# Peptides against a protein of PDB entry 3HUF: the designs that were tried, part 225

Target 1, 320 residues: chain A of PDB entry 3HUF
Amino acid sequence: MWIIEAEGDILKGKSRILFPGTYIVGRNVSDDSSHIQVISKSISKRHARFTILTPSEKDYFTGGPCEFEVKDLDTKFGTKVNEKVVGQNGDSYKEKDLKIQLGKCPFTINAYWRSMCIQFDNPEMLSQWASNLNLLGIPTGLRDSDATTHFVMNRQAGSSITVGTMYAFLKKTVIIDDSYLQYLSTVKESVIEDASLMPDALECFKNIIKNNDQFPSSPEDCINSLEGFSCAMLNTSSESHHLLELLGLRISTFMSLGDIDKELISKTDFVVLNNAVYDSEKISFPEGIFCLTIEQLWKIIIERNSRELISKEIERLKYA

## One batch from the design tools (peptide; made by RFdiffusion4, then SolubleMPNN)

Design b2_p27_8_s2 (from b2_p27_8, 13 letters changed)
Fold by OpenDDE base, seed 1:
Structure b2_p27_8_s2 (fold): chain B 320 residues (1-320), chain A 27 residues (1-27)
Amino acid sequence: as target 1 above (320 residues)
Amino acid sequence: SENLKLIKENGDEIQKEVDEYEEEKEK
């Protein structure tokens, strides 16, 4: 989201979130969803127009800002952005930091991009929330991205957490739920006056972890917890691969269960399968190898003695 | 910090001078 602050008291000492939309900026306007009052005699009654676009699809992957357009409203002394005069037709900016000078005012409006990019685990939830979040200037998507800051967990009662949720957790992405999104939607009007009123997602995350026994206390409890072990997995999911890497596993890939030969067994401690393959192929598992799902592996990893538990399971199956 | 307070105070003085100068020109 875009946040504006100003030097001196020209913004009344307040920070403001600018959501996608159009704002008239000037001395003789009243603060509302479409106007920004700036208190200086050096500023025209109606001085500039700010237009913030909704996030692009590219912004979800890059964590880049919503496009920020500035137009001078034919003022005597013009408008500058980053020490450059705004052109007659206005200019568009994709920089994360903008220093906006209105006329001869010695104080600048400082606009900065606060990175917030929300990944969804569930397509239905994305469809429900994407429009609203985009109108808040928040990029949204389903695919993994290095720019993601938050991850929406789907609360299905009685189901294990998804691989996406596990991976998001280990990546130290802030896990949020629908309650946070609902709360976020309610503050839209209040944050016009004070950007600090934006709800803290970390509180939501702490509550999720505290109330769900499927999460360890921290990602650090799981990261590299299986260092020194080797696994094999079906080459089907990039997220699953990255998850296993974060656990510190050495990973071998195979295309089918038939590729699990004596050589692979000799160098592999266990085989990780997706649920579909595990359920369909239970009767055809190779002898002498421990096969489990990612969800079953996760249940072991969240335990404090995960290494000992895995070692015992490996030994049990080697001697069966 | 004490420096941020000084910067603000200096800024307020500069703004006052600019505001006074522009009021004289709009008359």
Scores: peptide ipSAE 0.020, ipTM 0.500, DockQ to the pose 0.093
Fold by OpenDDE base, seed 5:
Structure b2_p27_8_s2 (fold): chain B 320 residues (1-320), chain A 27 residues (1-27)
Amino acid sequence: as target 1 above (320 residues)
Amino acid sequence: SENLKLIKENGDEIQKEVDEYEEEKEK
């Protein structure tokens, strides 16, 4: 989201969130959802127009800002952004930090981008919430992104957490739910005078973890917990591979169970399979190798003695 | 804070210079 603040009390000492939309900025406007009052004699009654676009698809992957357009409203002294005069037809900016000078005002409006990118685990939930979140200037998507700051957990009562949720947790992404999204939707209705009043996602996250026994106390309890073990996996999702890497596993990939030869078995402690392959191929598992699903692995990983549990299971199957 | 007072005082002086400059250009 874009946040503006200014020196010299020209914004009345307040920070303001700017959602996607159009704002008239000037001395003789009243603060509302489409106007920003600036208190200085050096600025025009109506000085500039700010237009913030909704996020692009690219912004979800880059964590880049919503495009910020500035137009001078034919003022005597013009408008500058980052010490450059705004062009006659207006200019668009993708920088994360903007210093906006209105005319000869000695104080600048500082606009800065606070990155918030929400990944969804479920396409149906994305379809429900994407429009509302985009109108808040929040990029949304389904795919893994290095720019992801928040992850929406799918609420299916009694289901195991997904690989996406497991990976988001280990990446230290803030896991949120529908309740937090609902809170975000309400903030657009108010002129937020203080950007610090944004709802704290960390409280929501703490409550999710506390109320769900499928999470360990911290990601640090799981990260590198299986260091020194080796696994083989089918060429599955990138998230599954990255999840196993975060556990500290050495990973070999194969295309089919038939590709698991004696050499691979000799170097591999266990094979990780998805549920579909596990259920279909359980009768055809290679002899002398421990095969498990990601969900079964996760149930072991969240235990305090995960290394001992895995070691016992590997030994049990080697001697069976 | 003393800094806010100084910034305000400096801002008021700069504003006065700007106002004087604008008044001179409107003549």
Scores: peptide ipSAE 0.020, ipTM 0.517, DockQ to the pose 0.115
Fold by OpenDDE base, seed 2:
Structure b2_p27_8_s2 (fold): chain B 320 residues (1-320), chain A 27 residues (1-27)
Amino acid sequence: as target 1 above (320 residues)
Amino acid sequence: SENLKLIKENGDEIQKEVDEYEEEKEK
């Protein structure tokens, strides 16, 4: 989201969030959803127009800011952004930091981008929330991105957390739920006046982790927790592979259970399967190897003695 | 008008991602 602040009390000492939309900036406007009052005698009654665009799909992957357009409203002394005079037709900016000078005012408006990109675990929730979040200047998507700051988990009562949720947690993405999204939708009017009123997603995250026994206390408890073990996995998803890598596993990939030969068994401590393959092929599992789902593995990983538990299961099958 | 166009374009892209996910789930 774009946040503006200014020196010399020209913004009345307030930080303001600029959601996507158009703002008339000047001395003789009243602060509202489309106007920014600036208190200086050196500023025109109506001085500039700021236009914040909604995020693009590209912004979701790059973590770039919503496009910031500045137009001077034919003022005597013009408008500058980063010491450059704004062109007659206006200019667009993708820099994360903008110093906006209105006319001869000695104090600048400082605009800075606060990165927030929300990944969704399922398309139904994305479809429900994406439009509203985009109107807040928040990029949204389903796919993994290095720019993602938040992850929305699906709340199905009694269901296991998804691989996406597990991976988001290990990547130290802030996990949020529908309650946080609902809260974001309600604060829009209040945060216009004071950017500090933006709800902290970390509090929501802490509450999710505290109230759900499917999460460890921290990602650090799981990262490299299985260092020294080796697994084989069916090449199903990139997220599953990355998840197992973050656990510190050596990973071999196979295309079918029939590809698991004696050599692979000799080098592999256990086999990770998706739920569909596990349920359909349970009778056809190779002898002498521990096969489990990623969800079953996760249930072991969240335990404090995960290494001992896995070792015990591996040994149990060697002596069976 | 440009912002409304971008909102629509983003909506179409989101719908495409939803459709792609639904197709993968049906397989």
Scores: peptide ipSAE 0.011, ipTM 0.305, DockQ to the pose 0.010
Fold by OpenDDE base, seed 4:
Structure b2_p27_8_s2 (fold): chain B 320 residues (1-320), chain A 27 residues (1-27)
Amino acid sequence: as target 1 above (320 residues)
Amino acid sequence: SENLKLIKENGDEIQKEVDEYEEEKEK
């Protein structure tokens, strides 16, 4: 989201969130959803137009800002952004920090990008919420992204958490739910005058973790907890691979269960399978190897004695 | 009116991402 503040009280000492949309900026406009009043004798009644675009797909992966367009409204002294005069037709900016000077005003409007990128666990929730979140200047997506700051957990009562949720947790992404999204969708008007009124997702996250025994106490309890163990997995999902990496596992990949030979068995402590393959192939598992699902592995990892538990299971199957 | 236009423009991108996810799930 774009946040503006200004020097010399020209914004009345307020910080403001600028959502995607168009704003007329000037001395004689009244603050509302489409106007920004700036208090200076050195600026025009209507001085500039700010246009913030909705986030692009690229912004979801990079954590980059919504495009910020500035147009001077044919003022006597023009508008500058980062000490450069805005062109006659307006200019667009993708920098995370903008110093906006209106005419000869000695004080600048400082715009800065606060990164918030929301990953969804399923396409149905993305389809439901993405439009509203994009109108808040929040990039959204399904795929793993290094720019992801928040992850939407699907609330299914009594279901196991997904691999996506597990990975989001270990990545230290703030896990949120539909209740937070609902709240976020309503704050647009309240934050016009005070950007500090933006809801804190950490409270939502803490409540989710507290109320769900499928989460460990912290990501740090699980990160590298299986250092020194080796696993093999089917080349299925990037999230699954990255999850196992965060556990500190050495990972070998294979394309089919038929590729599991004596050599692989000798180098591998256990095989990780998705639920579909695990359920369909249970009868055909190679002898002398421990096969489990990611969900079964997660149940071991969340225990305080995870290393001892997994060692016992490996030994049990090696001598069976 | 402008918000509705932005919603429509983003709708096509969202649908593309949904379609890509469905195709990956069927694989």
Scores: peptide ipSAE 0.010, ipTM 0.307, DockQ to the pose 0.011

Design b2_p27_8_s3 (from b2_p27_8, 14 letters changed)
Fold by OpenDDE base, seed 4:
Structure b2_p27_8_s3 (fold): chain B 320 residues (1-320), chain A 27 residues (1-27)
Amino acid sequence: as target 1 above (320 residues)
Amino acid sequence: SEDEELLKEKGEEIEEEVEKYEEEKEK
């Protein structure tokens, strides 16, 4: 989200979130959802127009800011952004930090981008929430991204957490739920005057972890916990691969169960399969190798003695 | 201070120029 603050108390010492939308900026406007009052004698009554665009798909992958447009409203001394005069038709900015000078005002408005990028685990929830979140200046998507800061877990009581949720946890993404999204929707007006009123997702995350026994206490409990073990996996999802890497596993990939030969078995401690393949091919698993789903692996990983548990299962099947 | 007065005077001059320009635009 864009946040503005200013020197010299020209914004009354307040930090303000700029959601996607259009703002008239000037001395003789009243602060509301479409106006920003700036207290300076050196600025015009209506000095500039700020337009924040909704996030793009690219912004989801890059963690880049919503486009910030500045237009001077035909003022005596113009408007500058980062020491450059704004063009007659306005200019658009994608920099994460903007110093906006209104005319000859000795104090600048400082705009900075606070990254918040929400990944969804399922397309249905994305479809439900994307529009509202985009109107908050929050990029959203389904695919894994290095720019993701938050991950929406689907609340299904009694269901196992998804691979996406597991991976989001291990990569230290803040896991949130629909309750947090609902809360975000309520604060839009309150944060106009005080950007600090933006709800903290960490409390939601802590509550999710505390109330769900499928999570360890921290990602650090699982990261590299299986260092020294080797697995083979079907080339099915990038998230599954990245998850296994974060566990410290050496990973071999194969295209079909038929590619699992004696050589691969000799170099591999266990085979990781998705649920669909595991259920359909369970009768055709190669002999002498431990096959499990990623969800079954996760259940072992969250245990304090995960290494010992896996070692016992590997040994059990080698000598069976 | 003399410097503060000069800054104030300059600020007032800027304000007058801004106001004049706005008045000319409204005509």
Scores: peptide ipSAE 0.350, ipTM 0.828, DockQ to the pose 0.376
Fold by OpenDDE base, seed 5:
Structure b2_p27_8_s3 (fold): chain B 320 residues (1-320), chain A 27 residues (1-27)
Amino acid sequence: as target 1 above (320 residues)
Amino acid sequence: SEDEELLKEKGEEIEEEVEKYEEEKEK
C-alpha cells in the first residue's frame, strides 16, 4: 500500500494510507476518501491530482507498487516528483519512494510503498477476496511468488495443513486467515487519518500458530532438519519440490511408481507421494522402500527428534 | 532575525503570486 508522510506539519503530522483511487490534493480541500488537505500558503487551493491504480498481475510476482499518477491542476509553480517537473498531461510512477513537491512549498510529501502481497491457498477464497483486496492496493494470487508477504490459510476444521501452508510457513510468510481479511475489508475509512490503524498481521499469525499444533515453534526448527537424507518424489507441484528442498533433502523425481527400480531404491531413503497416489496405489508400492505422503512427512518434521524418527522408520522397513 | 524576515517576505510573495494566478484562472 502507498503511505504518505510530510515534513513541516503540512499533513498535520499524520501519516495516511492511499488506496487505489483518485485524490485531489490542495490547500482548500477537506480530508476524505478522495481529498488530501495540505497546509501551506505556497500551495494552490486545488494543486494536484493523485491517481493510484489497482495492482497488476505483475505486481503480485514482483512486489512492485501500484502505479502512482500525478497531475498538476494548472498551478502557478507546478508540481515535482523526485525533483522532476510533472508534465502537462501528468506522469506515472512505479518507484517505491516518491518525493512530491507542490509548487514552491519548502516541505515535500513523501510517498513510500509498503509491500503487501497476499497468496491464497485455494481459488474459492481468492475469488471471494481478490476484488476487495485489490481495491486496497494489495496484489493477490494463487501461485507461489517471492514477493508474497502473507498467505491465507484454508481453515478446514480437522484437516491437515496443506503443502502450500507448510511451504509458506518455512518461507517465513505471515500466515493469516479470513478474520484478518475481514478486518482489512473494513479498515478503509478509519485509516484515512492514521495509517497506524492498519490491523497487525503478525498478531493474527501468532494466534494461528499458537492455536494449531500442526506448526512447529519456528521455521528454523524444520529448515535443513533432514540434511543428508535423500528422497524420490513423483513429478508434482513446484511447491512440493521447494518444500522438500527447504528441509535439506536431496531430491530425485520419477513419473510413475513403475519407474522406482532397484537403482533408485539404492540411492533413496524414502519416497514422497501425493495423497491420491498414496491412497490408490498402496498395493503396488515397491518392496524395501519407505513410502509416505508430504503430510505424513510433515508430522515427523514438526517433532523435536525428527531425524531420529525418520531414521527409525527407514530402518524398520529395510528389515521388515 | 533578518533571515526569518526574508523567509517571511518570500513566503508572502509566493502566496500573493499563487492567489493572483488562481484569480486570473477563475476569470
Scores: peptide ipSAE 0.346, ipTM 0.825, DockQ to the pose 0.365
Fold by OpenDDE base, seed 3:
Formats: sequence, C-alpha cells, structure tokens
Structure b2_p27_8_s3 (fold): chain B 320 residues (1-320), chain A 27 residues (1-27)
Amino acid sequence: as target 1 above (320 residues)
Amino acid sequence: SEDEELLKEKGEEIEEEVEKYEEEKEK
C-alpha cells in the first residue's frame, strides 16, 4: 500500500494510506476519501491530483507498487517528483519512494510503498476477496510468488493443512485467515488520518500457529531437517517440489509409478505421492520402498525426532 | 533575527505570487 507522510507539519504530523483512487491535494481542501489537505501558504488551494491505480498481475509477482500518477493542477510553481518537474499532462511512477514537492513549499510529501502481496490457497476464497483487496491496493493471486508477504490458509474444519500452507510456513510467509481479511475491510476509514492503525497480521499469524498443532514452533525446526535423505516424487506441483527442497531432500522426479525402476529404488529412501495416487495405487506400489503422502511426511517433520522417525520407517519397509 | 525576517518576507512574496496567479486564472 502507498503511505504518505510529510515534513514541517504540512500533513499535521499524520501519516495516511492512499488506497486506489483519486485525490485532490491542496491548501483549501478538507481531508476525506478523495482529498488531502496540505498546510502551507506556498501551495495552491487545489495544487495537485494524485491517482493510485489498482494493482496489476505483474505487481503480484514483483511486489512492485500500484502505479502512482501525479498531475499538477496548473499551479504557479508546478509540482516536482524526485526533483523532476511533473509534465503538463501528468506523469506516472513505479518507484517505491516518491519525494513530492508542491510548488515552492520547503517541505516535501514523502510517499513510500509498504509491500503487501496476498497469496490464496483456495480459488473460491480468491474469487471472494480479490476485488476488495485490490481496492485496498493489495495484489492477489493463487500461484507461488517470491513477492508474497501473506498467505491465506484454507480452513476446513478437521482437515490437515495443505501443501501450499506448509510451503508458505517454511518460506516464513505470514499466514492469515478470513478473520484478518475481514478486519482489513473495516479499517479503510480509520487509516485516512493515521496509517499506523493498519491491522498487524503478525498477531493473527501467532494465534493461528499457537492454536494449531499441525505447525511446528518455527520454520527453522523443519528447514533442512531431512538433509542427507533422498526421495522420489511425481512431477505434479512446483510447490511440492519446493517444499521438499526446503526440507533438504535430494529429489528425483518421475511421471508415473511404472517409471519407478530398480535403479531409482536403489538411490531413493522414500517415494512421495499425492493423496489420490496413494489411495488408488497402494496395491501397485513397488516392493522394498517406503511410499507416503506429503501430509504423512509433514506429520513426521513437525516432530522433534523427525530424522529418527523417517529412518525407522525406511528400515521397516526395506526389509518387509 | 535578520534570517527569520528574510524567510518571512520570502514566504509572503511566494504567497502573494500564488494568490495573484490564482486570481488571474479565474479571470
């Protein structure tokens, strides 16, 4: 989200979030959802127009800011952004930091981008929330992104956490739920005068982790916990592959269970399968190899003695 | 101080120039 602050009390010592929309900036306007009052005798009554665009799909993958447009409203001394005069038709900016000078005002408005990018695990939840979050200037998507700051956990009562949730946790992404999204939707008016009133996702995250025994105490407890082991997996999802890599596993990929030959078995400690394949093909599993689901693996990984548990399971099934 | 008076005078000049330009634009 865009946040503005200013020197010399020209914004009355307040910080403000700029959501997607249009703002008239000047001396003789009243602060509201479409106006920003600036207190200086050196600026015009109506000095500039700021326009914040909704996030693009590219912004979701890059963590880049919503486009910031600045137009001078035909003022005596113009408007500058990063020491450059704004063009007659206005200019657009994708920099994360903007120093905005209104005319000859000795103090600048500083705009900075606070990165927030929300990944969803469930397409139905994305469909429900994407519009509202985009109106807050928050890019959203389903696919894994290095720019992801938050991950919406799919809560089904009594179900195990998804692979996406496991991976988000290991990536140290802030896991959130629908309660946090609902809270975000309520703060839009309160943050006009004070950007610090933006809800902290870390409290939500801490509560999720504390109240769910499916999470370890920290990502560090799981990262590289299986270093030195080798697995084979079906080439199904990139997230599953990346998850296994974060566990420190050497990974071989195969396209079908029929591709699991004696050579692969000799080099592999265990095979990781999705639930559908595990349930349907259990009778056709290769002899002498330990096969498990990612969810079964996760249940072992969250234990303090994960390496010992895995070793015992491997030994049990190699000699069965 | 002379510096404070100079800053004030410059501020007043800027204000007058802004006001004059706005008035000329409204004509």
Scores: peptide ipSAE 0.346, ipTM 0.825, DockQ to the pose 0.355
Fold by OpenDDE base, seed 2:
Structure b2_p27_8_s3 (fold): chain B 320 residues (1-320), chain A 27 residues (1-27)
Amino acid sequence: as target 1 above (320 residues)
Amino acid sequence: SEDEELLKEKGEEIEEEVEKYEEEKEK
């Protein structure tokens, strides 16, 4: 989200969030959802227009700011951004830090981008929330992105956490839920005047982890916990592969269960399958190899003795 | 201080120039 602050009390000492929209900036405007009052004798009554665009799809992948447009409203002394005069038709900025000078005002408005990028695990939840979050200047998407700061966990009562949720957790992404999204939607008006009133997603995350036994205490408890073990996986998802890599596994890929030969069995401690393949092919599993789902693996990994548990399962099938 | 008065005078001059420009634009 864009946040503005200023030197010399020209913004009355307030730090303000700018959501996507248009703002008239000047001396003789009243602060509201479309106006920013700036207290200086050196600026025009209506000095500039700020326009913040909604997030682009590119912004979701880059973690870049919403586009910030500045237009001078034909003032005597013009407007500058980062020491450069704004053009007559206005200019657009994608820098994360903007130093805005209104005319000859000795104090600058500092605009800075606070990165918030929300990944969704479920397309239905994305469809429900994306419009509202975009109106807050928050990029949203389904695909994995290095720019993601938050991940929305789908709460289905009695369901196991998804691979996406597991991976987001191991990446140290802040896991949030629909309760946090609802809270964000209600706070929009109150945070206009004070950016510090934004709800803390870390508190939501802490509560999710504390109240859900499907999470370990820390990502560090799971990262490289299976170092030295080898698995084979069906080439189904990149997230599944990356998850297994973060566990410290050596990974071999195969296209079908029929590709699992004696050589692969000799080099592989266990086979990781998706739920659909596991349920359909459970009768045709190769003899002498431990086959499990990612969800079954996760249930072992979250235990403190995960290495011992996996070793016991491998041994059990080696002697069967 | 002399520096504060000079800053104030410059501020008043800038204000007058801004006001004059706005008045000329409304005509």
Scores: peptide ipSAE 0.346, ipTM 0.827, DockQ to the pose 0.408

